# Ledger of designs, part 17: peptides against a protein of PDB entry 5EFW

Target 1, 141 residues: chain A of PDB entry 5EFW
Amino acid sequence: TTLERIEKNFVITDPRLPDNPIIFASDSFLQLTEYSREEILGRNARFLQGPETDRATVRKIRDAIDNQTEVTVQLINYTKSGKKFWNLFHLQPMRDQKGDVQYFIGVQLDGTEHVRDAAEREGVMLIKKTAENIDEAAKEL

## One batch from the design tools (peptide; made by RFdiffusion4, then SolubleMPNN)

Design b1_p10_8_s1 (from b1_p10_8, 6 letters changed)
Fold by OpenDDE base, seed 5:
Structure b1_p10_8_s1 (fold): chain B 141 residues (1-141), chain A 10 residues (1-10)
Amino acid sequence: as target 1 above (141 residues)
Amino acid sequence: MLAPGERDYF
């Protein structure tokens, strides 16, 4: 789809389905994580976690989903082959005209290191702007 | 009933 071909790392999940599965993944996300689309559609995104993924950070993501709020964190994720990458991750709800949560948008900025200071602030602004663009593009869902 | 961690994401 046009949405799936946006040249940013992102997924869309559906909290109205059991276990909040991924319903869309960008081509870039598939390339980053080394999974095929068939391997991840219909699954919860927890498969990106591994031994060094900070559990407290994962809990922040869970709490944001449960509370239907946005969150921005950095965490270790793993590719299919087991390669670690630092994920500057932003998640936000996509709401309908009534204000009800319809989907979640997850945007990933990948890196080889944990970023701080100006680099982190710049990355956060980028992924938040990307999420807003995806929100607009996803109105067709 | 979900096991501990079953509601974790990403």
Scores: peptide ipSAE 0.270, ipTM 0.727, DockQ to the pose 0.338
Fold by OpenDDE base, seed 1:
Structure b1_p10_8_s1 (fold): chain B 141 residues (1-141), chain A 10 residues (1-10)
Amino acid sequence: as target 1 above (141 residues)
Amino acid sequence: MLAPGERDYF
């Protein structure tokens, strides 16, 4: 689809389905994580977590989902082959015309280190802008 | 790894 071909790392999840599964994933996200689309659609995105993923950071993501708010964090994720990467991650709800949450948009910026200062600010601006672009593109959902 | 149904995501 047009949405899946957007050249950024992102997923869309459906909190109205059991366990908030991934319903769309970009080609770039699949390349980053080393999964096929068939392997991840219908699954909760927690499969990216591993031994060194900070549980307090994961809790922040959980709280944002539960409260239907946005969050930006950095956490260790793992590819299918087990490679670690630092994920500068932004999550935000996609709302309908009534203001009700339909989906969540998750955007990932991968790196080899926990970014700080100007690099972090730049990355945050990029992934937030990307999320807004996805929100606009996904209005057909 | 968390079991399905737990609310830890991404």
Scores: peptide ipSAE 0.234, ipTM 0.750, DockQ to the pose 0.322
Fold by OpenDDE base, seed 3:
Structure b1_p10_8_s1 (fold): chain B 141 residues (1-141), chain A 10 residues (1-10)
Amino acid sequence: as target 1 above (141 residues)
Amino acid sequence: MLAPGERDYF
């Protein structure tokens, strides 16, 4: 789809379906994570977690979903082959005209290190802007 | 993995 061809790492999930599955994934996300589209569509994104993923950070993501708010965190994620990467991750709800949550947008900035200071701020600005662009593009969903 | 319905993901 046009949405899936946006050249950024992102997914869209549907909290109205069982287990809040991924319903869209960008080509870049597939490349980053080493999964095919068929392997991830319909699955909860927890498959990105692994042994060194900080559980407290994951809880922050859960709390944001439960409270229908946005969150920005850095956490260890894993590719299909088991490679670790630092994920500067931004999650935000997509709302309809009534303000009800329809979807969540997840944007990933991958890296080999936990980014700090100016680099972190720049990354946060980028992924938040990306999420807003996706929100606009996904209004047709 | 977590049980179905869990919201711990990403």
Scores: peptide ipSAE 0.252, ipTM 0.746, DockQ to the pose 0.381
Fold by OpenDDE base, seed 2:
Structure b1_p10_8_s1 (fold): chain B 141 residues (1-141), chain A 10 residues (1-10)
Amino acid sequence: as target 1 above (141 residues)
Amino acid sequence: MLAPGERDYF
């Protein structure tokens, strides 16, 4: 499918199901996080959090979901093996033709450091553009 | 495991 051809780190979640589980994960996301697809599908994405994940940043993500808005943050996430990485993360709702939220799109840009200034702006533009591509491709779902 | 009312994501 067109969605499966997007070579970026992303997931799609379903807020209409209990605990907003992941219903799609890109191959790149699985490679980044070191999980299999079977380990990911049906789970809430909170498994990426760990000891150094900033709780205030996680609250921003929760608030965006609750308010059905987009958010862009940087947070520490962890691979299955416990390796931490900086995640420049963008979340946005996917809406139907009536404007109702059907899914959330989460896009991850991994890095070795917390990026700032021009590097951050460039990354934000990239992950937002990626999210729009996913939104368009996911119309096939 | 999340406490009651907690909803953490990503």
Scores: peptide ipSAE 0.276, ipTM 0.739, DockQ to the pose 0.295

Design b1_p10_8_s2 (from b1_p10_8, 6 letters changed)
Fold by OpenDDE base, seed 3:
Structure b1_p10_8_s2 (fold): chain B 141 residues (1-141), chain A 10 residues (1-10)
Amino acid sequence: as target 1 above (141 residues)
Amino acid sequence: SLAAGDRSYA
């Protein structure tokens, strides 16, 4: 599908199901996080969090979900093997024709460092553009 | 991580 051809790190979640589980994960996301598809489908994405993940940043994500808004943050995430990475993360709702939220799109830009200034702006533009591409492609869901 | 049911992302 068009969605499957997007070569970026992303997931799609279903807030209409209990605990807003992942219903789609890109191959790149699986490679990044070191999980198999079977290990993550049906799970809430919080499994990426760990000891150094900032709780206030996580709350911003939760608030965006609750309020059905978009958010862009940077936070520490962990791979299956426990490796830390900085995740420039963008989340936005995918809405139907009535404007009701059907899914959330999560896009991850991984790095070894917290990005700042021009690099951050560039990353934000990239992940937001990616999210829009996913939104268009995911109309097949 | 966070408690089940909090619907958060990461």
Scores: peptide ipSAE 0.207, ipTM 0.772, DockQ to the pose 0.355
Fold by OpenDDE base, seed 4:
Structure b1_p10_8_s2 (fold): chain B 141 residues (1-141), chain A 10 residues (1-10)
Amino acid sequence: as target 1 above (141 residues)
Amino acid sequence: SLAAGDRSYA
């Protein structure tokens, strides 16, 4: 599908289901996180968090979901094997024709360090653009 | 929070 052809790290979640589970994960996301698709689908993405994940940043994500708004943050995430990575993360709602939230789109840009300044701005632009592409492609869901 | 029911995502 068009969605499957997007070669970026992303997931789509369904906030209309209990615990806002992942309903789609890109191949790149699976590779990044070291999980299989079967291990991911149906789960809330919080499994990527760990000891050094900043709780205040997580709260920003929670607030965005609750308020049905977009957010862009950087946070420590963990692979299945326990490897830490910096995740430049963008989340935004996908709305239907009536304007109701149908899904959330989460895009991840991984890195070995917290990105700053120009690199951060570039990454933000990239993941936001990616999210828009996903939004368009995901209309077929 | 990592608790069940927390919709906070990754």
Scores: peptide ipSAE 0.195, ipTM 0.763, DockQ to the pose 0.369
Fold by OpenDDE base, seed 2:
Structure b1_p10_8_s2 (fold): chain B 141 residues (1-141), chain A 10 residues (1-10)
Amino acid sequence: as target 1 above (141 residues)
Amino acid sequence: SLAAGDRSYA
């Protein structure tokens, strides 16, 4: 499918189901996080968080979901093996033809460092563009 | 909280 051809780190979640579980994960996301698709589908993506993940940043994500808005943050995530990485993360709602939230799109840009200034702006533009491509490709869901 | 009721993720 067109969605499966997007070679970026992303997931799609379903807020209409209990705990807003992941319903789709890209191959790149699985490679990044070191999980299998079976281990990911049906779970809330909070499993990527760990001891050094900033709780205030996580609250920003939660607030965006509750308010059905987009958000862009940087936070520490962990692979299955416990390796830390900085995640420039963008989340936005996917709305149906009536304007109701159907899904959330999460896009991850991984790095070894917290990015700032021009590098951050470039990363934000990239992950937002990716999210829009996913939104278009996922209309068949 | 990441406990029950928290709908956030990564």
Scores: peptide ipSAE 0.199, ipTM 0.766, DockQ to the pose 0.369
Fold by OpenDDE base, seed 1:
Structure b1_p10_8_s2 (fold): chain B 141 residues (1-141), chain A 10 residues (1-10)
Amino acid sequence: as target 1 above (141 residues)
Amino acid sequence: SLAAGDRSYA
């Protein structure tokens, strides 16, 4: 599918199901996080959080989901092996023809450092563009 | 939060 051809780190979640589980994960996302597809599908993405994940940042994500809005943040995430990485994360709702939220799209840009200034702006542009491409491709879901 | 029902991401 067109969705499967997008070679970026992303997931799609279904807020219409209990706990907003991941229903699609890109191959790159699996590679980044060191999880298998079986370990990911059906779970809420919060398993990427850990001790150094900023709780205030997590609340921003939660608020965006609750309010059905988009958000862009940077937060510490953890791989399956416990490796920390900075996740420049963009989340946005995918709406159906009626305007109702059908899915959420989450795009991750990984890095060893918290990005700032021009690097951050560039990363944000990239992940937002990616999210739009996913939105278009995910219409086939 | 890591608690079930939070619905949050990442």
Scores: peptide ipSAE 0.203, ipTM 0.765, DockQ to the pose 0.367

Design b1_p10_8_s3 (from b1_p10_8, 5 letters changed)
Fold by OpenDDE base, seed 3:
Structure b1_p10_8_s3 (fold): chain B 141 residues (1-141), chain A 10 residues (1-10)
Amino acid sequence: as target 1 above (141 residues)
Amino acid sequence: MLAPGERDYA
């Protein structure tokens, strides 16, 4: 499919289902997080959080979902094996023709460090552009 | 992991 051809770290979630579960995950996302597709489909993406994940940052994500808005943050995430990584994360709603939210698109840019300044700006531009590409491709869902 | 029902992502 068109979605499968996007070689980036991303998931699509369905807020219309209980607990806003992941309904699609890219191969790159699975590789990054060390989970199988079967392990994550139908689950809320919060399983990536761990002890050092900043709760205030998580609240920003929650607020964005509740308000049906986009958000871009950096937070600590964990792989299945417990490996920490800095996730420059962008989330945005995918809306139908009426403007109603159908899905959320989550894009992850992984790194070993908290990125700042030019590197952060570059990463933000990249993940936002990726999200737009996913939005276009996901219209077939 | 957070409590079930939370809408937040990862």
Scores: peptide ipSAE 0.125, ipTM 0.750, DockQ to the pose 0.360
Fold by OpenDDE base, seed 1:
Structure b1_p10_8_s3 (fold): chain B 141 residues (1-141), chain A 10 residues (1-10)
Amino acid sequence: as target 1 above (141 residues)
Amino acid sequence: MLAPGERDYA
């Protein structure tokens, strides 16, 4: 499928199910996070968080989900083995023809450092463009 | 991590 051909780090979640679980994860996302697909599907993406994940940033994500809006943030995430990485993260709702939210798209750009200035702007443009591509491809779900 | 039930993501 077109969705499977998108070679970026992303997940799709279903807010209509309890706790907004991941229903799709890209291969690259699994590689990045060091989890298997079995370990990911059906779970809320909060398992990526850890001790140094900023709670205020997480609240921004939660607020975006609750308000059914998009958000872009940088936060510390953790792999299965416990390695920290800076996640430049973009989340946006996927809406049906009536405008109702069906899914959320989450795109992750990993890095060893908190990106700033031109590098951050470039990363944001990339992950937002990726999210739009996923939105189109996910219409086949 | 936030408690289960909170609609956080990543």
Scores: peptide ipSAE 0.132, ipTM 0.748, DockQ to the pose 0.370
Fold by OpenDDE base, seed 5:
Structure b1_p10_8_s3 (fold): chain B 141 residues (1-141), chain A 10 residues (1-10)
Amino acid sequence: as target 1 above (141 residues)
Amino acid sequence: MLAPGERDYA
């Protein structure tokens, strides 16, 4: 499918289901996080959080979901093996023709360090553009 | 919607 051909780290979640579970995960996302697809689908993506994940940043994500808005943050996430990585994360709602939220799109740009300034701005532009591509492709779902 | 204080997403 068109969605499967997007070679970026991303997930799609369904807020209409209990606990807003992941319903699609890209191959790249699985490779990044070291999880299998079976371990990911049907779960809320909170399993990526760990001891050093900033709780205030997580609250920003939750607020965006509750308010059905987009958000872009950087936070520490953990792979299945416990390896830390900096996640430049963008989340935005995918809306139907009526304007109602159907899904959420989450895009991850991974790194070993917190990106700042020009590098951060460039990363943000990239993940936002990726999210728009996913939005278009996900209409097939 | 999650309960208050519960972790959410990535």
Scores: peptide ipSAE 0.125, ipTM 0.741, DockQ to the pose 0.406
Fold by OpenDDE base, seed 2:
Structure b1_p10_8_s3 (fold): chain B 141 residues (1-141), chain A 10 residues (1-10)
Amino acid sequence: as target 1 above (141 residues)
Amino acid sequence: MLAPGERDYA
């Protein structure tokens, strides 16, 4: 499908189901996080968090979901093997023609450092553009 | 319906 051809790190979640589970994960996301698709689908994405993940940053994500808004943050995430990485993360709702939220799109840009200034701005533009491409491709869901 | 605070992400 067009959605499957997007070669970026992303997931789609369904907030209409209990615990807002992942319903789609890109191949790149699976490669980044070291999980299989079977291990990911049906789970909440919180499994990427760990001891050094800033709880205040996680609360920002939670607030965005609760308020059905978009958010962009950087946080420590963990692979299945326990490797830490800095995740420049963007989340936004996908809405139907009535304006109701159907899904959330999560896009991840992985890095070895907390990016700042021009590098951060460039990364934000990239993941936001990616989210828009996913939104258009996912209309068939 | 999920209670407030139940929805985490990463």
Scores: peptide ipSAE 0.111, ipTM 0.737, DockQ to the pose 0.586

Design b1_p10_8_s4 (from b1_p10_8, 5 letters changed)
Fold by OpenDDE base, seed 2:
Structure b1_p10_8_s4 (fold): chain B 141 residues (1-141), chain A 10 residues (1-10)
Amino acid sequence: as target 1 above (141 residues)
Amino acid sequence: ALAAGERDYA
């Protein structure tokens, strides 16, 4: 499908199901996080968090979900093997033709460092554009 | 720690 051909790190979640589980994960996301598709489908994406993940940043994500808005943050995430990485993360709702939230799109830009200034702005533009492409491609969900 | 059932994310 068109969705499966998007070569970026992303997931799609379903807030209408208990605990807003992942219902789709890109191949790149699986490679980044070192999980199999079976290990993550049906689970909330919080498994990426760990000891050094900032709780205030996680609350920003939670607030965006509760308020059905988009958010962009940087936070420490962990692979299955426990490797830390900085995740420039963008979340936005996917709405149906009636305007109701159907899914959330999460896009991850991984890095070894917290990005600032121009590099951060460029990353934000990239992941937001990616999210829009996913929104268009995922209309068949 | 995050409580189970919270609608958080990555």
Scores: peptide ipSAE 0.156, ipTM 0.750, DockQ to the pose 0.330
Fold by OpenDDE base, seed 3:
Structure b1_p10_8_s4 (fold): chain B 141 residues (1-141), chain A 10 residues (1-10)
Amino acid sequence: as target 1 above (141 residues)
Amino acid sequence: ALAAGERDYA
């Protein structure tokens, strides 16, 4: 399965490049965020953040990147037009056969509200499964 | 974009 066949919201970033830029964005992600591919590639994903994005949650994401670990959080993101949405976000490193981090995979599940309870658990399972599919498909990178 | 200089996602 190739990356373009995965019909989910996701990006792949390269932490080995300055500022960990997006190097791949799914069509669904572009549709969700209202950006073109050329507007996204080469940029850090922080452009999705805005006034109501919780900084403590963002720090959890940063810590995961720095520590090369996975993390799952919910935070407010913004589309290009400024529309807010709740993002159930999962991040995990993509490692080579030596265990070294090559890329990060970010998966987004958008919603109009902060999901709780069974809905949250279901969403988490979905985005984690998606991340694993991306990891497998992206081995050609 | 906010938090320039740090490795952020979201």
Scores: peptide ipSAE 0.161, ipTM 0.766, DockQ to the pose 0.361; fails the geometry check
Fold by OpenDDE base, seed 1:
Structure b1_p10_8_s4 (fold): chain B 141 residues (1-141), chain A 10 residues (1-10)
Amino acid sequence: as target 1 above (141 residues)
Amino acid sequence: ALAAGERDYA
């Protein structure tokens, strides 16, 4: 599918299912996080969080989901092996023709450092553009 | 378990 051809780190979740589980994960995302597709599908993405993940940032994500809005944050995530990485994360709802939220799109830009200034702006532009491409491709779902 | 109840992403 067109969705499968997007070579970026992203997931799609289904808020209509219990606990808003991941229903699609890109190959790049699996590689980044060191999880298999089997280990990820059907789970809430919170498993990527760990001891140093800022709880206030997590709350911002939760609020965006609850309010069905988009959000962009940076937070510490952990791979399966326990490696920390800074995740420049963008989340946005995917709506149907009636305007109802069907899915959420999550795009991740990984890094060893918290990005700031120009680097952050560039990253944000990239992940937002990616999210829009995913939104278009995900219409096939 | 971690962040139980938090409907969030990565």
Scores: peptide ipSAE 0.182, ipTM 0.758, DockQ to the pose 0.332; fails the geometry check
Fold by OpenDDE base, seed 4:
Structure b1_p10_8_s4 (fold): chain B 141 residues (1-141), chain A 10 residues (1-10)
Amino acid sequence: as target 1 above (141 residues)
Amino acid sequence: ALAAGERDYA
């Protein structure tokens, strides 16, 4: 599918289902996080969080979901094997023709370090652009 | 710990 051709780290979640589960994950995302598709479909993406994940940052994500808005943050995530990585994360709602939220798009830019300044701005632009591409491609869902 | 059902994502 067109969605499957997007070679970026991303997931799509369904806020209309209990606990806003992941309903789609890109191959790259699976590779990044070291999970199989079967392990993550139907689950809330919070499993990526761990001891060093900043709770205040997580709350920003929660607020965005609750308010049906977009957000961009950096947070520590963990792979299945427990490896930490910095996730420049962008979340935005996908709306239907009536304007109602159907899904959320989550895009992840992985890094070994927290990115700042120009590098952060570049990453933000990239993941936002990616999210828009996903939004367009996912209209068939 | 995160409460079950919280829409925190990751």
Scores: peptide ipSAE 0.162, ipTM 0.751, DockQ to the pose 0.349; fails the geometry check

## One batch from the design tools (peptide; made by RFdiffusion4, then SolubleMPNN)

Design b1_p11_1_s1 (from b1_p11_1, 7 letters changed)
Fold by OpenDDE base, seed 1:
Structure b1_p11_1_s1 (fold): chain B 141 residues (1-141), chain A 11 residues (1-11)
Amino acid sequence: as target 1 above (141 residues)
Amino acid sequence: REESIKKLQSL
């Protein structure tokens, strides 16, 4: 399918369900995080957080969901095996033709360190463009 | 399994 052909790290969540669970995860996301699809679907993405994940950054994500807006942040996430990675993360709502939020798109760019300057700008452009491609593909529902 | 999950997985 068109959505499945997007070879990037991403999830789609459903804010209309309790606790905004993941309803789609890309193969690359599964590889990055070391989880199976069965372990992820139906869960809130907070399982990627751990001891060194900045709580203020997590609050920014929560606020964006509550306010139905987009956000781009960098935060420490953890794989299933406990490996830390810096996640350049972009989240945006997917809206229907009436403007109502149907889903959220989350795109992850992984790194061993916090990215800055030109590398950060490049990463942000990449994950935002990816989110738009996902949005377009998912509108075929 | 929620219908929305089924729909997205069919794309």
Scores: peptide ipSAE 0.109, ipTM 0.782, DockQ to the pose 0.411; fails the geometry check
Fold by OpenDDE base, seed 5:
Structure b1_p11_1_s1 (fold): chain B 141 residues (1-141), chain A 11 residues (1-11)
Amino acid sequence: as target 1 above (141 residues)
Amino acid sequence: REESIKKLQSL
């Protein structure tokens, strides 16, 4: 399938369901986070957060969801085994033909290092482009 | 299993 062929770290969530659960996760995302698909489907993505995750950054994500807008942030996330990684994260709504939000697309940079300057700009461009590719692939729904 | 999950996993 077109969506499953996207070899990037991403999830799709459903804001029309209680607590905006993950309804799709890429294989790469599962590898990155060390979770099985069964462990994360139907759950809110907040399980990736931990002690050093910046709460102000999390609030930016929450605000974007509530306002049905896109956001790009960088935050500490944790794998199932408790390893910290930097997540350059882009979130955007997927809208139907009427303009209503159907899903959210969340894309994580391929790397686990904190990125700055030119590397951050390149990473942002990459994850935004990836989100657009996912949006196009998911339009078949 | 929600219908949205089924649809996305089929793509």
Scores: peptide ipSAE 0.093, ipTM 0.771, DockQ to the pose 0.411; fails the geometry check
Fold by OpenDDE base, seed 4:
Structure b1_p11_1_s1 (fold): chain B 141 residues (1-141), chain A 11 residues (1-11)
Amino acid sequence: as target 1 above (141 residues)
Amino acid sequence: REESIKKLQSL
């Protein structure tokens, strides 16, 4: 499928369901996080957070969801085995033809390093473009 | 929920 062919780290969540669960995860996301698809589908993405995850950054993500806006942040996430990685993360709503939010798209940068300056700007552009591609692919249904 | 999952996974 077109959505499955997007070789990037991403999830799609459903804010219309209790606790905004993941309803789709890319193969790359599963590889990055070391979870199986069965382990993550139907769960809120907060399982990626851990001791060193900045709570203020998490609040920014929560606020964006509540306000139905996009946000881009970098935060510490953890794999299933407990490995830390820096996640340059972009979240944006997927809206229907009426303008109502149907889903959220979450994109994680391919790299696991903290990026700054030009590299950060480049990464942001990449994950935003990826989110748009996902939005387009998902709307083709 | 199942419908949403099936929908997106079928894309």
Scores: peptide ipSAE 0.111, ipTM 0.785, DockQ to the pose 0.424; fails the geometry check
Fold by OpenDDE base, seed 2:
Structure b1_p11_1_s1 (fold): chain B 141 residues (1-141), chain A 11 residues (1-11)
Amino acid sequence: as target 1 above (141 residues)
Amino acid sequence: REESIKKLQSL
């Protein structure tokens, strides 16, 4: 399928279900995080957080979900094995023809290092463009 | 939940 052919780290979540669970995860996301698809489907993505994940940054993500807006942040995430990595993360709502939020798209940068300056700007552009591609591919829902 | 998962996997 078109959605499955997007070779980037991403998830789709369903805010209309309890606790906004992951309903789709790309193969690259599974590789990055070291989880199987069965382990993450139906779960809230908070399992990626750990001791050094900045709670204020997490609150920004939560606020964006509650307000049905997009957000871009960098935060510490953890793989299944407990390895820390920096995640440049972009979240945006997927809306239907009426403008109602159907899903959220979450995109994670391929790199695991904290990015700054020009590299950050480039990464942000990339993950935002990726999110738009995912949105287009998923509109058939 | 499972229904929405199936829909996404079909895209």
Scores: peptide ipSAE 0.084, ipTM 0.761, DockQ to the pose 0.410; fails the geometry check

